# Peptides against a protein of PDB entry 4GMN: the designs that were tried, part 234

Target 1, 375 residues: chain A of PDB entry 4GMN
Amino acid sequence: RYANITLLALVTLASIGTDFQETLVKGNQGSRESPISAADEEWNGFDDADGDAMDVDQKSSSGEDQEEDYEEIDVKEDDEDDDDDSITSEMQADMERVVGADGTDDGDLEDLPTLRELIQTAVPQLIRLSNLPIDSDESLTIQSHALSALNNISWTISCLEFANGENANIHNAWYPTAKKIWRKTILPILEADSADLKLATQVTSLAWAVARVLHGETPTDGNPHRKFISLYHSSKQQAGGNSNSIEEPEDPFQGLGVKCIGVVGSLAHDPAPIEVNREVGVFLVTLLRQSNNVPPAEIVEALNQLFDIYGDEELACDKEVFWKDGFLKHLEEFLPKMRTLTKGIDKRTQPELRTRADEALLNLGRFVQYKKKHA

## One batch from the design tools (peptide; made by RFdiffusion4, then SolubleMPNN)

Design b2_p24_3_s2
Fold by OpenDDE base, seed 5:
Parts: structure tokens; sequence; C-alpha cells
Structure b2_p24_3_s2 (fold): chain B 375 residues (1-375), chain A 24 residues (1-24)
């Protein structure tokens, strides 16, 4: 177990090192291609024209010292240490249930020193580098590489099982850092509302990796689910206009649309606010209704998110959203469309997409049957 | 096979098994 996690941390560090090395090579190339145009313009000597030394008289103008009364602006340091890390008493009780009664074992990664250094030392620096003011192509390059590194780390950690107390030490060490990545890296970039589709794709990939661990405990400040829904729609409008310039990623599951669905789906898990859950649920069900214009990979991801969000009848979102908003009808009406869509995928050219669609179709049939039995 | 890809496949397999057990 530990040997695999250590190896994974080393592979992640090696990936970060490669991305950083590519940055340094590109930065050094930009400085070298200034052609020193050796314009050896021989500055021919300016002839000694004799012009007269006019005596500029010293007139001592008495500067009146206007005592500018510096009003001491009492800058009240409003210590907005509103780090209201109000972990609700319920979140604290659920954390205590996950930790179990006896282990005051803080996320002691003693057995995982490489992962500890990655989380405690490297990630805070990458957060800082992702928050630099963008004033140059160099600062944009640094931000892009910091986001790539954070993405690689976050996705790596998101591949661990954390259910049933598995890897609790790693979860406990990562959880506060994941929230910090969300608040200090993801939210500021989303609020800057940059027209840069590359940056939007990077931050959305990172947001999905972080939200795959935090789920409904992801900070809801500024309604980030709406920003990702808006980004989904904006990305579809841009792709329709310039058919030549957006290289659709060779992997259908690496598309910005899939990433947006993955983020908002993860944000809508329990204990997310019921209104956040509803808005995301309506978005996902609407994609199924509009499936004729939606890529198959996005449909597969939307179905997987719906299964993970509403797969538990004990959760408040089952009664307050799934049943109340009539989602079962839309899923049942989509079942024949999903069969047609899945059969339309060529197993020879798109074997992964076909396998994932066959699985999603099987799950949709079982999920609809389950929900009908428990109605 | 990349170790990350292997872990992701195993995580997906476990999630799929949990769904099936819950939906019986």
Amino acid sequence: as target 1 above (375 residues)
Amino acid sequence: MDLRLRLEQELRRKRQQKRWEKWE
C-alpha cells in the first residue's frame, strides 16, 4: 500500500519537474532572440560649436514651508480575520465520526514523507505562484505551470479511496489544503472572468480534482456552480463559431464540457445546500433532454454525476429535489435515447467511449428500476 | 500502465460495485 502511494507521489513530482523545466526553457528562449542589430552607427563626432555661457542668475526664491497637516488617518486594521472556518458542529461531528474516537492522530504522514512534503511545502508555494498578478507573458506562463502542478497533485490524491476511513491520514492532511486551493486559487481565477479558454480549462480541471475529494463540503461562496454552468454554455457558443481553432481534445473525456459537468456534479453532493443541488440537478437533466446536441462523453459524465448525487434515498436531496422536481420521468424518457446513442458509438474507433457509454446505459436501467421500487 | 490510471480504474470499479449493492 504505502510503496504505491510513495511511487505515485514521486511520479507526480517528476511530472511537476518536467512542466517546470519546459517553462525555464521557454523563458530563456524569449531573452535570446533579441537580435542585437549591431547598428554600428559610427556616431560621427559632433563639431565643437562655441556657444556662449549665459550666466543663469541664482535667484533664491524663499520656499514657504507649508506645514501640510498630515491628518493621521487612523487606518483601523480591520483584522478581517474572518477566517470563519466555522466548521459547522455537524461537519465537526462527521469529521469526529470519520476519525474515530481514539485517534488524535492529526494527519500524520510520518510513513509518507514525500507526500507530506508535497502537501505541506510544495502546494502552498504553487498556490502563491498561481495568485501572482498577471502583468506579462512570463507571469501567465508561471500561473499555467502552477495550475498544471496543482492539477497533477489534486488528481493524484483524488484517485485514492477515502470512504469508510480508508486513507484517513491522507484525507485529513489534504482536506484543509484542498479548501485553500479552492479559496485562494480557483475562486479568484473564476472571479477574474478571463476570456482565456486555456486558463478556464486549466482551472476547471483543477476544480474537478479538488471537488472530487471535497464534494458538497466545497465552499459555496460566490455560487461557483453557476460560474461553471455559465462556462459550459459559453464554451459551446464559441465552439459553434470557429470550427477550425478549438482542437477538440483527442480524448473525449478531457473536453471542457466534461470537466464543467464533473465539477458541478461533485459540488452538488451531500451536504451541499439543497438549492445548489437543485440548480445542478436541473442542469444535468436538461443536458439529457437536449442530448441531440450534446457530445456522448458529456452525457456519460452527466449520468455518472446524477447516479452519484441521487443514488442515496437517505439523503435530503432525494426527497427535496429528485422526487419533488420529477427527475425520474426525465431519466426514464432518456433511456431509449441512451440506447440509440450508445449503439451509435463505433467500438473500433472509440473503444473507451463505447465501454463507458455501455456502463452508463446499464446503470441508467438499474437506477430507474431502483427508484421505481423505492417510490 | 501509469499507476494513476490504475488507481483511477480501481476507484471507478469500487464506486460501481457500491452502486450495484445499494440499488438491489
Scores: peptide ipSAE 0.547, ipTM 0.942, DockQ to the pose 0.342
Fold by OpenDDE base, seed 3:
Parts: C-alpha cells; structure tokens; sequence
Structure b2_p24_3_s2 (fold): chain B 375 residues (1-375), chain A 24 residues (1-24)
C-alpha cells in the first residue's frame, strides 16, 4: 500500500519532471503550437472524497419483472494502453528504489538520478522563470506556468511520508530547494501586493505545498504568516463586492481561504517561534468563534490545523499558547456549533464536505476529551 | 483519478490513525 502511494507520487513527479524539461526546452525554442499537455491541470492538493458510502442495506422487495430487451451495443473497449511513454527506464528505477527505501537511507540522491535532475536542474529554472520581470501578458503567462509547475512538484513531494525518517534522502534533497522556492518565489510575489486573485491563489497553493514539508522550519523572515492572514481577510472583502465572481472553485477545499488557513497552520508547527504559533492559533480560534460567517470547508481546515499544531502536549506551544490562551474553552464551546454546521451539509450535494466535516467533528470531540484528561 | 483518490484517502486514514493513537 505505501509502495503504491510512493510509486504514484513518483510517477506523477517524474511525468511532471519530464513534461517540464520538455516544456522548458520547447519554450526556449519559440514553438507557438505546443498542445496543452496534461501539465495544465494545476493539482491544488488532495480532493478528499472519502465518501465512506455506508451501505445501508435497505431490502425494499417489490419485484415486477419487466423484460426490457436492451440491445447489447458491443462497445469495443479500444484499450488504448496509453503507455505513458514519458516514463524512462531511469525514472522507473528511481521509483523502484524509493518504494524499497525503508527510510534508513540518509544517502544523497545519487541513487535517484531522475529525482535529482528534477530538483537540481528543473526546479532552479522554474524559480528563475517565476522571478522574471512582469512587463507583458506573455511574461505573466510564463510566471503562471512556472508557478503551476512548482505547485505540482511541491504537492507531489508533500505526499511522501517524512515522519520517523521515512524518505530521508528525498527530504534532505528537497529541504534546501523548498526553502529556496519560499525565499525566491513565494516571498517576492507576496511582497508585490498584487490585486490579482489568480496569482494570489497560485502562490498560496504553492506556499501550502512547501509549508506542508517545512512546517515550522519555513523561513519566518518578514512574518509571512501575517501576509497570508492579511490575504485571507482581503479575499473575504473582495468576494463581498460586485467584482467579477471568480467562479468559486467547484471544490470548496480549493478556495483561497482554505489555502491561506493551510499555509498559516503549517507555518505554526514546531519548531516555529512561539509568537508565530500564538498569532496563528488566535487567528484559527477566532475563525471558530466567527463560524456563522465562515465557509464550512475553512472551518474543517482550521480544526485540522489546530489538531496538528496542538495535538502534542510535549511541545512548548501546548503550555505557552494552548493552555495560557485558554484554547480548550473555545474548542469546547464550538462543539455544539460544529454539530449544527455538519448536520446542515447535505450529503447528496456535498458528500466530501459532509464526510470531512463529520470527521472533523469526531476529532474535535476526541481532542477535547484528550486535552481534558491531560489538563 | 482512482489512484490519486486512493492515495489521498490512505494518507487521511493514516493521519487519523496517528491522531487517535496519540489521543488515547
């Protein structure tokens, strides 16, 4: 099971890496008619369709036998084995090695040549392209594609398990590059204070993917958590105005608000500075207090971030923030509101949002009980 | 789609398991 997950992440990473190497080479050759490759689907994270369809076996019995003679249309399944010929023998060998790595390999990416080339050659070029002066619609398009590329790579790497020393070689190779993406791509775009919500969404998605690996080791220079909190508030003010409805993403978890919460939550993990943790924790708890005006998906993400930040009593933030700032009381007072919110989500029209809200409600109950037992 | 969905589901399941083991 882990093997198939790591394999998919590596296939996706490798396909992305190949497509981007080709796109970078073709883009430098001025060919106007590259077909829109499958790389244009910006993977904005996990679409958590945990539709646990509890089979309620309702035996309704009525057996009227109308023999409608359905003509068997012999649809020849042309098994077009789309053998994605993009997977080189070197990529396949890298995939086999990463699937077999029991996390004890503190080794350099010497044994992972394709992943090494992606991290060492492709990603630094994408960082350069994302930093080009924006002087034309063409330069803006190049920046958007470079951000989409970095997003897809960063999200795919963020799917690897790095806990308990798993994939340590990949983590060690990615870590300095992730910090470089943060400092050279994310921070400059956030500092430019662009009114472009598309660009803000792309950079925030990338920031979340990067911060999901770096956590509290994400560079704190210039207080980026405050920039994302400001972006959260600005996005809510713009959505309330008659500005062109950027179509709310069909997936409620792909919204800029959810992405901002995911970023700041990830930034607040240990070993983040206690004041960064406090500011983020207060922001997240404030969302729960104001939940009547907050989308359900943002509440689900805010709860998940609070569980991940404060789920460890051994961390300094438990004593210095969670207990000192009285977060348990706010979480306990939120339980009845969360039950009402979750019950208000229609399982038929929003099955995923309902499943994730039911899970977050269950976790909130367990988390409050845990914290009361360990008080 | 199916393999990505399975990946996401399995990562969530593992996160939930880790949370529950820590909160017992």
Amino acid sequence: as target 1 above (375 residues)
Amino acid sequence: MDLRLRLEQELRRKRQQKRWEKWE
Scores: peptide ipSAE 0.520, ipTM 0.938, DockQ to the pose 0.297; fails the geometry check
Fold by OpenDDE base, seed 1:
Structure b2_p24_3_s2 (fold): chain B 375 residues (1-375), chain A 24 residues (1-24)
Amino acid sequence: as target 1 above (375 residues)
Amino acid sequence: MDLRLRLEQELRRKRQQKRWEKWE
């Protein structure tokens, strides 16, 4: 009885994190209905006329298909009004305030009661449930659901803009809680060194969501970047042995390798210690050098992380790591390989991967040009 | 369309714009 109620509560909290993401998108779409007047620029396309006439006449015959009179079974659609009122009016109002706050109004978290209760009441309980002693399959199930709920909440919050003081109230409320998730959930699970790839994938997804907000201010206790680099390498060794059992996720960007790259990249941002930045930068550049043996999605993520880490020349890591360790040479040498890799992705079978690879290739060209101009 | 995908796409677009503004 208690287990089923706890499970239902965890599934509901995981759903709330998804629904919170949904309404943040809907509110951002409602503010954009300023009617952009469609200026009717009639681009007169080229008139190429060539008219070749091939006439093929074939006559084939008159098969009398019998009209089988299918009796229209008047299935009364009982409109079961599934009032899937999954989004409470209070939750919707909170999300409209978060999205409509393109204004500099220092809206206190007092104006966001649902988000406040989520951060202050629900998340501390989820942290406790994710850190229970594992003594049964039931305890493993509870941990998995608690991690799922924390993941959905953390990913949703990581979709807010916090640059230039945007959403500062939410950032200030989330920041201590994010550090608590890191120290009380993520680090203990990583230190337990479980061979469970499912658990490793869940904790790494959560770690990426948390690190996307904390960046280089993520707690450095126990060298977490090295643990995720080790997990990356271990995951590649296990996948090579058991070709039969790990269904690669249908989305190439949901793989454990991509998630590990996303975590360590986020950890290496300023104000991360220069040595942490160096170890991550060397790891990412090494993936590019070994690109023949690396999935294309991981290369795309590694490039995006390198652009975000080293895209600012005013940061200490530019001089002390990027220039000092000669990263520009490796990126320039990778340009022709990236062109070949991107061209090798079929647009018909993998349209998203191709689009993301084309974007990463364009950025790599611009980034190399920028760094050469500012050398 | 997964709404997570839309938010992630918009964040990627904003980050991409900020990168290009810095790299001009």
Scores: peptide ipSAE 0.543, ipTM 0.942, DockQ to the pose 0.529
Fold by OpenDDE base, seed 4:
Structure b2_p24_3_s2 (fold): chain B 375 residues (1-375), chain A 24 residues (1-24)
Amino acid sequence: as target 1 above (375 residues)
Amino acid sequence: MDLRLRLEQELRRKRQQKRWEKWE
């Protein structure tokens, strides 16, 4: 099972790498078509030459019915073995190695050359491209594509299990690169404070993917959690004014609000500074208190983050934040509201949202019971 | 079904199991 997940992650990473290489090659080919100076061919005038009426003599030649014997060309269906040549033998070998690796080796992806090249060669170039000065629509497009590729890579890696030393080699190789993405791509874009909600959504998606691996070890420089909380609030204010311009993503869980919650929740995990944890915890609990105006997907994500942050009584944030700031009371008071919210989601039109809300409701009940037992 | 979505679903399933084991 892990084997198939890691294999699938590598296939996805490889596909992303290929698609990105093709995009770079296509982009570099488009720049080489220097516009051939269309020489000013003087369009010389319409000469009015009186073309004579050629008499179309309708000679009625009798069509002899030649019965062309259609020889049935036995089209041998050459079974084009669609050798899905998309997966190189090297990628397959990497996939097999990741499936078989007992994860004991210290962060050298020596046995994973494709993943190594992706992390060590491709991702640093993507970071560079995402951090170019924006001086043109082309540079903005390049940044958007680089962010998309980094997002896809980072999300795929974030789907690996790294707990209990699982995939330690991949974790150790990714961890410094993830910090580099954070410092060189995410922070600079967040600091530029652009009114571009598309860019903000892309960077927030990437930030969530990166923070899902780094957790509370995500660099705290410039209090990024406050920037994402601010972005959450700003996005809500803008959506309330111009109902026409931001197509809400068809997937409720792809919304900027959900992404902001996912980022700040991930940033608040141990070993995050207690004050960062507190500010995020208060933000998340405040969403539950104000739930009447919060999209159900954001509530589901906020609950999941609260469970992951405060699901451990041994962590300093349990005593110093969860109990001290009285979060249990707010979760208990929210439980009946969550039941109503979950029941209000149509299973036919929003089956995923309903399933995730049913799960979050079940977890909220169990979490409240757990916390009451350990009070 | 997007491969990433399958991976994310499995990761969520595992996290859910770990939560339940911890909250017993």
Scores: peptide ipSAE 0.547, ipTM 0.943, DockQ to the pose 0.383

Design b2_p24_3_s3
Fold by OpenDDE base, seed 2:
Structure b2_p24_3_s3 (fold): chain B 375 residues (1-375), chain A 24 residues (1-24)
Amino acid sequence: as target 1 above (375 residues)
Amino acid sequence: MRQQQQLAWELEQKRRKRREEEWE
């Protein structure tokens, strides 16, 4: 197990290093080929010859040059040394408090030096590169590569089992870094409200990978679930207007809609705030109600998220949202529609989508039966 | 990317199957 993680981390780190090196080399080449065309176009002065000497009387008004001494208000840029170290110390102290009295240094990646270097050395640099001001095509390219690298790392780590204390050392090392990716990379890009669908897809993919580990412990500051719901709706409006085949990504599960559903579903898990859970749950159930206009892959993801969020009756969201907002009725009403939808998927042309839809249909039947027994 | 997402999906399906056993 460790050997495969180490190999994947090495391949990812090598890919990151190569892609950044290639980007830096291309950027340095592009800056040399801007010919300073000294367009010394001698602006040939208009020979407007006609010398009508209108004798404008030079009344020498001696304007007293009042040297207004503009006191240069030396705005001391108080370098607010944003002691970003204070948040690290409080988070470290809270981690030390949650790590109970058995002095297993649960953050120790001594046995995983490549993964340690990836998390502790590579990721902080990638966060910085993803948060650079966009002032050039080069800076945009660097941001895109940094996001792709962070996405690959985050997805790799999200492939580990962390349930029941499995890989706790990796979880504990990743957890603060995942929160840093969320706060310093994902949120700023989401707040910039860029019309760039490529950037939106990259940040949403990264957000999904991060949220697959953090779940309901993902920072709720600025209500990011609403931003991803808005992005979902905006992406549908843009795709509907241009009948130009934006080639639906050859993989239905790589669509921005699926990624948005995956993010918001992951954000709504316990211990997410009940109102965040409710807003996401209502969004997901609304997709099922409107399923005639929703891609089958998004329905599959929405169902899976609903099972993952509401599959445990001991969670507060079961009573306060699932039962209170009457979600069972909507799932029961959707069951015959899901059977029709699943049967409509051609096994020959879309075997993966059909397999995942058959599974989601089976689980929907079981889930509805379970919830009816526990009503 | 795609391979990692497939592995992540397969992991999540194993988690769902464990919960499905709790629903039976």
Scores: peptide ipSAE 0.426, ipTM 0.905, DockQ to the pose 0.498
Fold by OpenDDE base, seed 1:
Structure b2_p24_3_s3 (fold): chain B 375 residues (1-375), chain A 24 residues (1-24)
Amino acid sequence: as target 1 above (375 residues)
Amino acid sequence: MRQQQQLAWELEQKRRKRREEEWE
C-alpha cells in the first residue's frame, strides 16, 4: 500500500517535471511567433504568356466496382477521458511568468509558487528517497523513480538561460538544491561502485543535468570527474565482453558514453580548478585521437564540450591548459578524420547524427581557425 | 528525457553560434 502511493507520487512528480518542460517549449515558441508584419509588397502581376497546352482526350472506361457496404460497427469508443490534465493551471501560469519575466532581481520565488514547491518541498523528498538503503527490489524501484523525477526536474531547469542575470531568482533558488542533489544523491551512488549499468546511466543523466547549471562550481570533493571518466572506460569494457546485445540505445545520444562526456565537459568549465580542467581536456582530446574506436555521437559531444570549455581566450584554462598542453595540434590533426567520419554517416538512416556531425565539423573548422589567429 | 536533451542541445547550439561570432 505505502509503496504504491510512493510510486504514484514519484510518477506524478516525474510527469510534473515533463509538463513543466512542455510549457517551457510552448512559451519559447510563442515568443518566436512575433507576427512578421506582412508588409503589403504589391507583387505586380507578371504578363499572360499564351502557352497552347494540348488537348489529350483520354476516354478511359467506367468500371462499376461494387461498393461493398461495410457495416460501420459503431464501436462506442468509451472516451475514457483520461483527463491527464496533469498540467495544473498554476504550473502553466508559473511557466508563462518564467518565459515572460524580465529578470526580477529578488531571489524570492513568490511569483512562482509551483516551482517553489517543486524545488523546496518535492526535490528534498526525492533526494531522501534516492538515498534509501537498497535491500529489496521495491527499494531499487523507488530509487529508480526518484532518480527519474530528479532527472526530469533538473533537465527542465537546465533549459533556462541563466547567463547575464537572466532568471536569477530561479537560479538562486535552484543552485543550493542542485549542490544538494550532487552531494546527497549523485556522489553516494557513484561511490557505491555498483555494476548496475541502468543505475549508472540514470545517475549520469542526472549528473549531466545538474552540471549543466553548476558547471565549474560543481563540488570537486572526491574528484567526481575521475569517477565519470572511470565509468566511461568501464562501460566500454563491459560492452565488449558480454555478447549479450546490450541494446545500444536506439538514440546514439542517449548512450552512457555520451552522458559521461557531457558530465565531465560541464564540470571542466570556468571556474573549475585548472587540474580538473586539464584532466577532462586530456580525456576529450584522447577520444579524438582514438576516434576509430569511438562512436560518432561521443565524438560530436566531445567536440562540443571542447568548444564550450576553450572557446574563450580570456579564461585561465586557455593559457594554462589549451595552449600549454598543445590541444590545437590535436584538433588540426583530427579535422580530416572528422570530415571522413561525418561523410560516412548515412543521412537517410541517421539524420540527427548526421546533422549534429555536420555542425560539429563546421565548428571545428572555425574553432581551429580562431585559435590560429589568436596564437 | 529525449525532448529535454534536444531542447538543451538547441540552447547550446545558440550559445555556440554567439561564440562563433566572437571567433570571426
Scores: peptide ipSAE 0.435, ipTM 0.908, DockQ to the pose 0.705
Fold by OpenDDE base, seed 5:
Structure b2_p24_3_s3 (fold): chain B 375 residues (1-375), chain A 24 residues (1-24)
Amino acid sequence: as target 1 above (375 residues)
Amino acid sequence: MRQQQQLAWELEQKRRKRREEEWE
């Protein structure tokens, strides 16, 4: 009885995190619908009159209508009115304020009561549930749902702009909670060295969402970047042995490898310790050198992380790692390989992967030229 | 999850595009 109530509450909290995202997407789209006044540019009609009336010979081939009696399977659309009325008007109003408000510096979410209760009341309970001793299948189920809820909340918050002091109130409220998720949920599970790839994938997804906000301010205790690099390598070894059991996720960007790259890339941002940055940078550049054995989605993510880490020449990591360790040479040598890789992706079967690879290839060309100009 | 990662990617692409203007 208590377990079912806890599970329902966890599912509801996971849904709320998704619904907040839909509101953020709508709010970000609504700001683009400034009415482009349809200036009626009178497109003057191209007049060219050439009237060659090719005589369509009506050959009336009387094909026999085989009335295939399609039995109308009355699929009762059970209108499961999934009244996904999960978005309360209060939650919607909170998210609309998050998209529209110049962040007041006061870490008081006074104007965002629902988000405040989510961060201050709900998330600390989810952290406790995710860190319970696993002694039963029920405890494992509770942990999985708690991790899913934390993941959805953390990803949603990571979709806010925090640059230039935007959403500073939300950032200030989230920051201590994000560090608590890292220390109390992510690190203990990574230290337990579980052979459970599902749990590892959930924790890595959560770690990526948290690290997208904390960046180089993510706690470095116990060298978490090395744990995720080790997890990347171990996941590749397991995939090679049992041809049957790791269903490659249908979505190439949902793979554990991509998530590991996303985490370690985010951890390596300024103000990360230079040695953490170096170890991650060497890992990412090594993936490019070994690209023949690396999934294209992981290459795309590795490139994007390299651009995000080393895109600013004013940062200490540019001089102390990028230039000092000779990364430009490896990126330049990879450019023709990336062109071949990108052209090898079928636009019909993998349109998203192709689009992201085309963009990463374009950015690689620009980034290499930029770094050569600033050498 | 998928939609959240898509939005997060789109946000990061906007950030990259701003940096691309700094790379020219």
Scores: peptide ipSAE 0.443, ipTM 0.909, DockQ to the pose 0.716
Fold by OpenDDE base, seed 3:
Structure b2_p24_3_s3 (fold): chain B 375 residues (1-375), chain A 24 residues (1-24)
Amino acid sequence: as target 1 above (375 residues)
Amino acid sequence: MRQQQQLAWELEQKRRKRREEEWE
């Protein structure tokens, strides 16, 4: 009984996190449609007159009206759906405020009551549920749903712009909660070293969403980057050994390997400890060197993380890691391999992967040229 | 999940593009 209520509440919270995301998508699409002013193309009316009358004729055909009497099944719409629209409307209003804020008003979280309750009330309960002792299949199910809800919320918040002080109020509210998710949910599950690849994938997805906001400010306690690197390698060993096709996720970017790369890349951003940055940088560069056995989606993510980590020459990691460990040579040597890899992706069957690979190839060329000018 | 990761990627592409303008 209590577990079914908890499960229902977790499903509802996961749905709320999805609807909140759909509203973010709609709001971010609306900001791209700045109406190109329909310049009044006065389409000058062409004049021409001529009136010819032709007469075309009669034909009468009498096709029989078969009145198929469709019995109108009067499905009584039970009016119970009115309460769900109210929550969606409040969430929509909060999201419209977040997306529609032209960058002047650091709107107080007081003006975002739904987001405030999500961060301050719901997330702390989800953290508690994710930390329940696993003693039954029921407790494992509760943990999985709590992780799913935390994942959806964390990913949604990670889609907000926080650069240049944008959404600083939301960032400031989320930041302590994100650290709590990391310390109370992610780290304990990573430390349990479970052979459950499903749980590992859920935790890694959540860790990526959290690390995309915390970056190098993610707690370094217990060297979590090494745990995710180890998980990456373990996932590859299991995929190679068991002829049980772990069904490669139909989406190449949903793979555990991509998620591990996304986490460790995010953890290595400034102000991460230089040794954390180095270990991650060496891991990512090693993937490029071993690219013949690495899925294209993981290569795309690894390149993107390398650009994000080492794209700023003012950061300590540029001098102390990128230049010192000779990463430029490895990137330059990889450039012809990336061209071959990208051209090998069928645009018809894998359009997203091709688009992301074409972009990563372009950026690799630019990045190598940039670093050569600053050498 | 997939749509969130797509939005997340699009946001990160905008950030990369800004950094690329700093690389020129």
Scores: peptide ipSAE 0.439, ipTM 0.909, DockQ to the pose 0.782

